# Peptides against a protein of PDB entry 3S8F: the designs that were tried, part 214

Target 1, 157 residues: chain A of PDB entry 3S8F
Amino acid sequence: VLTLFVAVPSLMTAFTVAASLEFAGRLRGGRGLFGWIRALPWDNPAFVAPVLGLLGFIPGGAGGIVNASFTLDYVVHNTAWVPGHFHLQVASLVTLTAMGSLYWLLPNLTGKPISDAQRRLGLAVVWLWFLGMMIMAVGLHWAGLLNVPRRAYIAQV
Target 2, 166 residues: chain B of PDB entry 3S8F
Amino acid sequence: DEHKAHKAILAYEKGWLAFSLAMLFVFIALIAYTLATHTAGVIPAGKLERVDPTTVRQEGPWADPAQAVVQTGPNQYTVYVLAFAFGYQPNPIEVPQGAEIVFKITSPDVIHGFHVEGTNINVEVLPGEVSTVRYTFKRPGEYRIICNQYCGLGHQNMFGTIVVKE

## One batch from the design tools (peptide; made by RFdiffusion4, then SolubleMPNN)

Design b2_p22_4_s3 (from b2_p22_4, 15 letters changed)
Fold by OpenDDE base, seed 4:
Structure b2_p22_4_s3 (fold): chain B 157 residues (1-157), chain C 166 residues (1-166), chain A 22 residues (1-22)
Amino acid sequence: as target 1 above (157 residues)
Amino acid sequence: as target 2 above (166 residues)
Amino acid sequence: RELVLLVYNTSVAMVTRMMLEA
């Protein structure tokens, strides 16, 4: 029970980030319930990458709560569910944030702005990475729920 | 202007809090549904039971594999299982169909896994601790035990068998 | 299982749509 309370500050952080994104979108002219999303700078891979990471982090965070649950952990522990979880957390959020950071950092370090071609390529890479990670992560979670073991080369499902 | 911005952010935070909580409940409900439809066994959350891993092979209920399966009542058995590098004892584990089986699992060496295919039995086995799992096999046949916790070079070959007899 | 598949398919569809609309 106490372990579940560790999720509270994480959720608060997520809410703050989401609120900041909504505020930013609305400042950029977005209106309505979802119009602010479209107003965000989706043409910038330095923005898109970490945002996609955050999107992957949402189900990952939910999975973290599941993993922290004493009763639910009996079902998912040491199954493919666990790799599914940390691929959302590390291979999606952390990796995409790192990628996004590079799209901002490298132009600043070199003093050369990224070309339009590089920008478009960056967007393609980030979106494809996100798509692949979502497919894999969802598959791993699904496999975990089907009792596919972690750290085993064979499984009978 | 800053005050207005803070107020707006607070409103957004409240909205996102509500949404997040809603989604959390959706995810929990989904998991609860899957568990309700697919869970056949019960894993008891008993009190922590300790054992000396240095003597578990020499004395006590795990010492003799021939005495590992103990009938504790009508259609009730306790099975004392050792997970070790790299296998399980006894192997095979023979139990009757339809009986309530209480597995008492420990390790004399390192941490192992005890994952029984076709069941919801999946626990870590720690030296010095006894893992307790309760399960009733409804279908006769052979069930493979898989180690799903890395335990060394022979980890990938660490298998056991539960034979459920009619 | 059907519900899990539904969630999976829906998720894939959503991600695909997001990519196409970006």
Scores: peptide ipSAE 0.013, ipTM 0.742, DockQ to the pose 0.107
Fold by OpenDDE base, seed 3:
Structure b2_p22_4_s3 (fold): chain B 157 residues (1-157), chain C 166 residues (1-166), chain A 22 residues (1-22)
Amino acid sequence: as target 1 above (157 residues)
Amino acid sequence: as target 2 above (166 residues)
Amino acid sequence: RELVLLVYNTSVAMVTRMMLEA
C-alpha cells in the first residue's frame, strides 16, 4: 500500500488537469456533466493532440501502478505488457503533446497561421495516431497477459 | 474577473481532488482483491543468495553442466543454470515429469532473462545473484527458454531448452 | 466519413473482443 503512495500526487495532478479542462469547457459555454467536454476546441489539433495523449495516459498510468507493484509486476515483467505501457506513456502522451505543441509553436514562430487544410490534416494525424496507438497498446497488453515475452521475435502463442 | 476565475478553478479542483482520492482507494481495493484472489502461480521470492560471477564457471554447483541436475529428494531436483552470452547451461535441461524442480539461475557476465514458454517462469538473471524458481512440469515435452532481457548482439538468438521426460 | 466510421467501428469491435477474451 505504501508503494502506491506515489499515486496520490500523480492522481492529484491528473485530475487537476481534468479540472482545468472542465473549467475551460464551461467558460466556452458547456453545461451539464458532459456538455463542457463538447464545448472544448476539438477543431484545433494543438488542443486535441495533448488531450488524446492524456486519455491514453489514463490506462498507462493504471498500468504504471501495476508495474510498480512487486507482486503484480511478476506477472507482467519483461512481457509485451511493458512495451504496451511505454507506448501509452511515451508514444501517446509525450508524442501527442509534442505534436500538439508543434501545431501551436510553428504558427507562432513563423508568424504564419496554419491553413484550414493544414488544420484538418493535423486533426486527422493526431486522431489516427491515437487510434493506432490504442489498438497497438491493447494488443501488447493482451499479448503480455498471455505471457508473450518482451524483446523476443518469437512466442509460443 | 481574475479572482472570480480563480475561485471557480479552486472549486473544480477541490471536487476533482476529492474524486482522485476516492479513486485511489478504489484502485487499492481492486489491487488488493486481485492479489487475494489471483495469487496462484506467483512464485514467492526466496532468500537473497549471492554468488561471485567471476568464479561461478570454475567452481561450485554451476561449474559442471553434467552435474547441474541434482536430485535432492524423491521426485525433487535442483537445477543449476547459467545464463550467459549467449545461451544457457546446461542445454538441454532434462528433468522428469511431475518432479518438483528448483531452478538456481545465475549469470557469469551480464543480465539475462529466463523466460520459459508454456510456464509462468519469467525472471531476470543478475550476475552475482542467484534467482530461484520452483516449478513442476505436468506435461512432458520441450519447453523453450527465451532471453527477454537485452544482453548484447546475440540476444535474439539466445535460447535454451528444457526437456521434460515421462 | 463512412470510411472513418467503418474503421472506428471495426477497431472498437476488435479491441472489445480482445478485452473480453483476455
Scores: peptide ipSAE 0.020, ipTM 0.758, DockQ to the pose 0.038
Fold by OpenDDE base, seed 5:
Structure b2_p22_4_s3 (fold): chain B 157 residues (1-157), chain C 166 residues (1-166), chain A 22 residues (1-22)
Amino acid sequence: as target 1 above (157 residues)
Amino acid sequence: as target 2 above (166 residues)
Amino acid sequence: RELVLLVYNTSVAMVTRMMLEA
């Protein structure tokens, strides 16, 4: 019940953010259905990280609704599906948001801007993190659907 | 200029809100599809049944592992299973192939899991509550029971076996 | 609408693939 109550506001918030991003992208010269995406500041790890987190949150959020469904939860509960969901929500969304925040916070706290090399390294880190997290999450969800148990070191499949 | 910007933002918000609503229906459809494709073979009981975990080992149908498998009809059995720290009883559980088996599972101590490999049987076992699962084993052999709910220091070694006989 | 359809098709394709291979 609580999950379903939170789901609607969460979705509204997420898509409101997306709307803001579209507006920003179009202000930056992006045109067409997808041109505004390319116009966003993808050269800034403080921007890229939380956006990637949001992208990971899409399947995670959908999974949250699945997990909250009594009938569907019977299929996925206490399987590898659940850790997959957790890693999307915590290790992707929360962690990437934290990482992105650091790329803003640390320069401001120290008074020293990050170098171009540090910026590029930061971009590499957040993209690699996202990629790895997506691979793991997809694997865990798939394993869960194959009835691999949670909290067990062995499985039949 | 400010009003123009706000109007533009509003237009995009409306579009994305419409998209969000559409996606809700997509998610519901995906849920329904998942349910339809992955729920065959096990019928969980929605009926609430309670038992006293402090006496379940001493009296009642769970007290004697030798009497745990009860024939209730032609090709129908009820199996009274205890999940405890750290194992299952009876162990092994012996049932005939092709029979409808009703598992009634409870715990005398803490919460455990009851996950039968090779099947879609996967339930949590709560002290004071009886979990009921109906299943028919179509193929003979051994099926491992795995505890998939953390239950203490011996959790990782908590296994059982169902032996399905021809 | 095209974006919605794209997301829908992608999601369905992904789930279908997982289900068929499971």
Scores: peptide ipSAE 0.019, ipTM 0.733, DockQ to the pose 0.060; fails the geometry check
Fold by OpenDDE base, seed 2:
Order: sequence, then structure tokens, then C-alpha cells
Structure b2_p22_4_s3 (fold): chain B 157 residues (1-157), chain C 166 residues (1-166), chain A 22 residues (1-22)
Amino acid sequence: as target 1 above (157 residues)
Amino acid sequence: as target 2 above (166 residues)
Amino acid sequence: RELVLLVYNTSVAMVTRMMLEA
């Protein structure tokens, strides 16, 4: 369907973002194949949040292709797999991007930078959010593969 | 400075674009592998059929639950199932073990789900359309039908039963 | 540039075929 049509442009866009991250990391002094990753501003929740969202988007995007696949959808449709996919896309990518945006927006609106304590708390919130979402998403995908139905409170597993 | 930055960006973009294309092929290969190795226990059968949801309860093969199970051949049955707010008919559905069962499922009211536990039977049931699923029960016993599409206040209690007899 | 476009178009075509076969 339409999802498969946009798969190529979406992948190109996603990895172009990764290219931008590599460029930014190298500008910050990162060297080598992976040194640029460490050079990125991991101490800034406004950066970490959307990046973690992007990491969640990788399996979520793959799941989107699965969900849009005619034959594979027979396996996953209306199972716990589907909410697992949504939580990677909406509750991880979209939500973490929104969180990151707020960490940038609020200081600019108030004219006051965030304190160091607020920064550290923000990092903790973002990382814990990501961890929780990954645990839940993996569990939901696993349950879905075990044929746990969506929108049902009971399952024969 | 801008020119140098531009060249650097292009180099990274080229690398990541190549990687993205490679990943695309990996995903396609994984899908192909899954499809090649996956054996479906449920086979969609027949053409897309349509019915009038406003009359399906009054006339036709779904009208009488007592006649919903029709033997169509040796060890072959067609079962006409209604998913409605909030249950299934017939209930229970009684079929023999080892028989080829063709389920013809429709709804007189709203969209429902038809998820048979212990099987890979899982379809949405739309008013005005007939969902057709072919399945053979290899094990006798009771199989619960679950609605996995929200259909109203009684959705959580919408269950049916398939009884497979020896 | 032409190679990139070729690969892109081929990929899109493959995806399109997958959709049409469904």
C-alpha cells in the first residue's frame, strides 16, 4: 500500500539525518568510524531525546513495513504487535521529539537557561522514558507473535 | 568554509544513502525469506462477497443459526457466522475434527473481529462484506472466538466458541 | 548522480511491484 511506496524516501530521509549527525559529530572533534558518535552533545536532553526517538523509529519503521506487507500482516494484524509498533512510533519518536523540542523551546521563551540540575533531571527522564518504551514495545511485539490479540483482556498463551 | 562544509556533507550523505539502500534490500530479503518459509494454516478462499447488512439477519444463509453449518462435501463444511454486538452466532459452532471448514463471516451492525484462539484465524468482519477463511482443526476441543476490534460497550465480553468433535 | 538516480528508481520500482502483487 502507500506505506511501501514511501519506504524508500523515508529511509533516505532517516539516514540523511544520520549523515547530519555524523557531520555534526566530526565538527565537534570526533574522529574515526564511530568517534563522531561520542562527540555528539549527549549531555543535552534537547539532543538526546529526539536521537533516542530516532533509535526507536528503526524497529518501528521496520515494523511498519511488516504491517503493510500483505502476507505478513496476516500474522500481526490486530495482535499486540500493532500497539507495539505504535508505541515505538508515537510514544517514542514523536513524544521524545516533542520532549526535546521543549528542552530547547522553554529556555528560549523564558530567556533563562536550564539549570544543571534541570539538565541532569531531563537526561534521566528521557533515558528512563526510552528504556520503558523499549521494554514495553519488545514485550508487545513478542506477545503479538504469540498471537495475543489486540483490544482483548484475555489471551490463550 | 562553506564550500568545505558542503563537500563534507555530501560525502557523508553519499555513504549513508548507500547504507540506506543496502538496508532496504536487507529488509526486502528478510520479508522474502519469511514469506518463503512461512506456511499459512489459514487460506483466504473465494472472491470478495458482499451482503446487505440490513437484511442478513432475516434472509439468507446467516439468518438461521441452526442451519449455519452446511456440509458441502465429504469432510467439508461451510459455516455461516454472524459477528454482532455483542456475540457470535451460531454459538457454539460445532465442526468435526479433520474436516475442511470454510468460514463465511459477516456483521449486521458494526465492524467486529474474529480471532480464534489456538489458531491463526484472525480477520476483521465488516458490515456488508463477507470474510472467507478456510481452516482444518487437527485437534478436538473448544476454541474461543475473541473480538479484537472495538465495537461498543460490550466489546470486552464478546466471545464465541468453536467445538471440534472427534 | 545518474547511478544514484538509477538505484533510487529501481528501488522504487521494486517496492511498487511488491505493492501491486498484493
Scores: peptide ipSAE 0.006, ipTM 0.717, DockQ to the pose 0.033

Design b2_p22_4_s4 (from b2_p22_4, 16 letters changed)
Fold by OpenDDE base, seed 4:
Order: structure tokens, then C-alpha cells, then sequence
Structure b2_p22_4_s4 (fold): chain B 157 residues (1-157), chain C 166 residues (1-166), chain A 22 residues (1-22)
């Protein structure tokens, strides 16, 4: 029970980030419940990458609560579910955030803006990465629920 | 205006808090539902039980593999299992079909896994701690025990067998 | 804290109920 308290700071952070995104979108002219989303700078890989990471982080965070639950962890512990979880947390959020950070950092370090071709390529990379990670993560979670073990080369299914 | 911006952000945070909590409940409910409808048969049993890993091989219920399977009642058994580098004892574990089996599993050396294929038995085995799992095998046959916690160079070859007899 | 406990209790109840009814 006490372990689940770690979810509170994480949720607070998620709320703050989401609020910041909504605020930014509305400042950019977005209106209504969802119009602010479209108003965000989806043409900038430095923005898109970490946002996609956050999208993957949402189910990952929910999975973290599951993994921390006494009763639920009994089912998923040391199955493919666990790799599914941290691939969302690390290989999605952290990795995509790192990618996005590079799209901001490198132009600033070199003093040269990225070309339009580099921007488009960057967008393609982060979207494809996100798609691949989501497919893998869903597969791992599903396999985990089917009792595919972690850290074993043999599985019944 | 910083004040207006702060107030707006605060309002958005409250909204997203409510949404996030709602979604959290939805996700947990969905997972609980899927588990309730598609998984069953194992309930974690017992209380925290400690054992000395340095003496568990020499004395006590885990010391003799020939005495590892103990009938505790009509159609009820307790099986004292050791997970060690790199195997299980007793091996095979022989139990009757339809009997209620209480596995009491511990380790004399390092942390191991105890994953029984074809079942929902899946626990970590810690030296100094006894893992207790209750299960009833409905189908006769052989069930492979897999170590799913890295335990050293021989981890990938660490297997056991449960033989369920008719 | 109360919310966390609520979620935990609900999860336990749902799982337990599912297992017992299976």
C-alpha cells in the first residue's frame, strides 16, 4: 500500500506537464476541449518527440501502479509485462525526450538551424520510433498476461 | 500577465487531475476485469515466514528431498521446495491430481524464480524467506518449473519438473 | 493518500472477487 504513494508525485508531474501543454496550445490560438492540441507545434521534432514519449508514459505509469500493487504484481511479476512497462518508461519517454533534446540542443550548440529536410527526417524518425515502441510494448504486455516469462528463452506460448 | 497565467495553469491542473484520476480508475478497472475473467486458481497464502538459508539444507523440512512432500490432510499436501543454483529439489515433485498443494519455497544461496508453466504460479524465491503458494492441479502430466530471476551463469538451464499423477 | 488507498482497495476487491467467483 505504501509503495503506491510513489504514484502521487508522478501524477502531479503529469498534471503539470499536461496543463503546460494545454496552456501553450491555447496561447497559440487553440480553442475548445481539443483545439489546443492541434495548435501545438507538431512540425517541430524537438516538441513532437518528448510529447510522444509522454503519450507512451501514460500507460506505462498505469502499469507502474499495477507493478507496485501487491495483488496485481503477483500476476505480472517477472513476465514479459515488466519489460513492456519499462520500455514505455525508458525506451519511449526517456529516449524520445533525448531525441527531442538533441533537435533543440544541436542547433544551439552549432549556431546553425536545422534544415527543412532535417526537420522532416526528424519528424519521421520520432513518429516511427514511437509506433515501433507502441507495437513492441503492447506485444510485451500481452505476452506477459499470457504468462510469457521474463529472463527465459523458453515460453509455453 | 504572470498572475493570470498562473491561475489558468492551476485551473488546467485541476481539470487534468480529475481526468487523470478517472483514467487511472479506468485502467485499473480494465486490468482487474481482465484478470478476474481470464485468470484464476492461485491465491497467495501464508504470512511472512523466515528461515536461515545457511542451515536450510541440513535441518528442517527442506533438508530431505524424500520428505519434501507431506500430506497434511485429506487431499491436501505441503511441498517443501528448494530453489538453488542451478535447479530445484525435489526434482521431480510428485503430487496427486486434484489435491490442494501448498508450496513452501526457499533458497539456500541467491534469489531465484519459481515459474510453473501451465499455471499461474510465479514467485520470487529469496534466501531467508519462505514463499508460500497454494495451487490445485486439475490436469495430470508434467509441468516445467522455470527460473525467471537471473541467478548466475547457469540461470538459463535451471529447470524443474512437477509430475501430477492421476 | 485516501485516493491511493481507495484504488488499492478496489483493485484488491475486484481481483479477489474474480478469483473467488471463478
Amino acid sequence: as target 1 above (157 residues)
Amino acid sequence: as target 2 above (166 residues)
Amino acid sequence: TELVLLVHNLSVEMITSGILNA
Scores: peptide ipSAE 0.006, ipTM 0.736, DockQ to the pose 0.039
Fold by OpenDDE base, seed 2:
Structure b2_p22_4_s4 (fold): chain B 157 residues (1-157), chain C 166 residues (1-166), chain A 22 residues (1-22)
Amino acid sequence: as target 1 above (157 residues)
Amino acid sequence: as target 2 above (166 residues)
Amino acid sequence: TELVLLVHNLSVEMITSGILNA
C-alpha cells in the first residue's frame, strides 16, 4: 500500500531529475533531442555513478510496484526476483550514489584534486560495477520468474 | 537571466512530466504482459484461519502426522502440514495423482516458507495462522518442499517431500 | 483479456492505495 502510494510521486521526482539533467546538458552546449546527454560530464565518476544508479533504479522501481501488488507479488514473493529487485535499488542506486559522493568528497576533504589516473580508475570501477549489477539483476529477475526460490541453495526449475 | 532559466526549467519539467505519465502506463503494461505470459497462477486460498501455535502439536488436526492426510471427498484430500524448525510433517506427504489437495499449513514456532518445487505452491507459514493452498498434482513423482524464509541455523537444510502416487 | 484485467487491476490498486494513504 505504501509503495503504491509513493510510486507516482517517485516517478515525478525521477523525471524531474531527468529534466534537470536535460537543462544542465543544454547549458553545457548540448543541442537537439539527445545532444544534451552527450554534453553531460561523463568523464567525471562523481557524475556517472549516481546517474548509473538512477538508470538501475528505473527497472527496480517497476519491480517495487510488482512486489507491492498482491496479485503480482504472489508470483515473485520469496523468489530470486526479490533479491534482484533490491540489488537494483540498494546495490545499484544507493551504492553508486555513495561511490559518486565519495569521488566528490575526497578531493574536497584532502584539498587535492584527483589525478587523471584516479579519475579513469574511478570511471572503470563505476561502469564495471553497474554492468555487473545489471547482469546479476537480470539473471535474478529471470530466475525469479522461473520460480527459483531465494534463501535456498538449490533450485529445481 | 535567472527568470529565463526558471522558465526554461519549467518547460522541461512539464515535458518530462508528460513523458513520465506515458511511461507509467508503459511500465504497467509491460508488467502485466510479463505476468500474462508466464504460467504461474494464483492458487485459491480459503478464509483466513487462526490456530494456537503453542498447542497445535498436542491437539487438533496437526497433532498426529499419521492422520494428516484426510480424504474429504471423492478425489479430494486435505493435508494438515506443520512447518517447524527444521522440517515438515508429515514427511513424506503422500497424495494420489489427479486428486484435489487442500494443504492447510501452520507453524508451531517461527515463520517458515512452503515452496514446492515443480509447482506454483509458494506461501509463507506464520505461527498462529493457517495457510491454505489448493493444488492438483497432474504428474506422479516426488516433489520437494523448500523453506524459503529464514527460520534459524538449520534453515538451509529444511526440506520435505510430497510423494504423488499413480 | 487477462492482460487488460491485470493492467486494470494494478491501476486501480495504485489509485486506491494513493487515496487511502492521502
Scores: peptide ipSAE 0.011, ipTM 0.711, DockQ to the pose 0.053
Fold by OpenDDE base, seed 3:
Structure b2_p22_4_s4 (fold): chain B 157 residues (1-157), chain C 166 residues (1-166), chain A 22 residues (1-22)
Amino acid sequence: as target 1 above (157 residues)
Amino acid sequence: as target 2 above (166 residues)
Amino acid sequence: TELVLLVHNLSVEMITSGILNA
């Protein structure tokens, strides 16, 4: 249980980011408990990508706590659960953040804004990526709980 | 203007930080609940047992696969298993149905996995360390052992079999 | 927010329930 205190700084960081999002949404005219979410710039792939990454990181973070628990880790260790966790952490948060960074960086470096078509394409890419990652992650976690082994091409189930 | 913004941010941060701490306790509570209500997947760790991986094949209980299965009591057996590149010894492992089996697993070379399909047996096998797993096979048949830790070029083909006899 | 709490709690609950039923 004491090892779980390692999660405290990470949680503090994560919820600080959430606080920043709420602040930003409220600055954009959002009101109420959920209105600030709608007010965020969901039409910008540079914003949407990392936010989707953060959303994927929520279950991933919960899984991290599970993986860090000695007794619970026995259940999930070296099963498909672990790749599922990785795809939420690396392939979702890190990758989507990188994608979002590109959508910001390239226009700023070149001084040329992205076209509307490019923007729409970018949104499609990041949403499809997120959807695919979530489907795969759910499948992997589910398979892991069914004792499907990691690093094996076959399984009993 | 910047000062006002910073104050506002700090106010939100304070609220979310409090929330984060609350969630931490929720997580701990959920873990505690899980442990209290579900123990089937938890195998207690045995005593730390060391072995010399350089000699484990030449001497000791792992040296002869024909002597790997040792009856230790009525319906109780100890099975000394080697996981190596790229297989298991003995193979197959033959045990009777309904007997309590204590697997003593080690490796002479690199880290391997020992995952028995149809069971909750899933451990990493480290050279120099003996992994101990206790299990009772209730159903006769063949149980495949899968290496779920990458161990080299032949990893994907590293399988063993446990044959449970009636 | 309540939304964050809901999503997080549901996620943890699903994982926990999955483990309990495994």
Scores: peptide ipSAE 0.013, ipTM 0.751, DockQ to the pose 0.073
Fold by OpenDDE base, seed 5:
Structure b2_p22_4_s4 (fold): chain B 157 residues (1-157), chain C 166 residues (1-166), chain A 22 residues (1-22)
Amino acid sequence: as target 1 above (157 residues)
Amino acid sequence: as target 2 above (166 residues)
Amino acid sequence: TELVLLVHNLSVEMITSGILNA
């Protein structure tokens, strides 16, 4: 009930953000159905990180609905699927958003802009983090579907 | 100007909201697909039964591990299992191959898990409640029971065994 | 039938929850 209670407004919010991104991308010269995406500031880790978090949140959100379903949850409950979902929601979206926020916040708090080297390093960090989280999440979800138990150091597969 | 920008943003917002609604239907479809493909082996939840966790060890069908396996029909058995810190009783659980087994599982202390490897048996065991799981073992051998719900310092070592005899 | 009802109930619940939360 609680998951479904927040699912719809969260989804609406997410796509509202997407609308803002499309508008911004088009203002930056992007055209066509997808051209606006390329026009977004992908050179800024403060932008890239939360966007990657949102991308990771999509399968996580869908998984949340699955986990909230009584019959579907029976299949995945207390398996490695659950940690997979959890890492998409917390370790991807929340963490990447926090990381991205720091790339904006710290320069403003210190009054010093980040160097180009720091910017590039930041981009590398958030992309590598995202990649790692996606690999882990896919693995955990797959393992969960194979009935690998949660909270156990052993598995039949 | 601000008005023009607002109008443009609103237009994109409406479009994405429409897309959002479409995605909602996609999610529902995915749920339906998952149910259709993965529910074949789902064991439905039984009727809620209650038991007193403070006396379950002293009286009732869980009190004597030697009497835990009860034949209820020609090819039907009920097994009364206790999950406790940190193990299962009876252990091992001995059942015949091909028989319909009804597991009645409860806990005298804290919440535990009852996950049987090689099967779709996976339930949480709550003190004061009886979990009912129905399963037929088609293959003889040993099946390990794993606790997949954290229950204390000995959680990681909490195992049981089901022995299926020919 | 159970699947159809489940999907229906989930849909209704999500929509209703969305409206109530708005």
Scores: peptide ipSAE 0.005, ipTM 0.722, DockQ to the pose 0.057

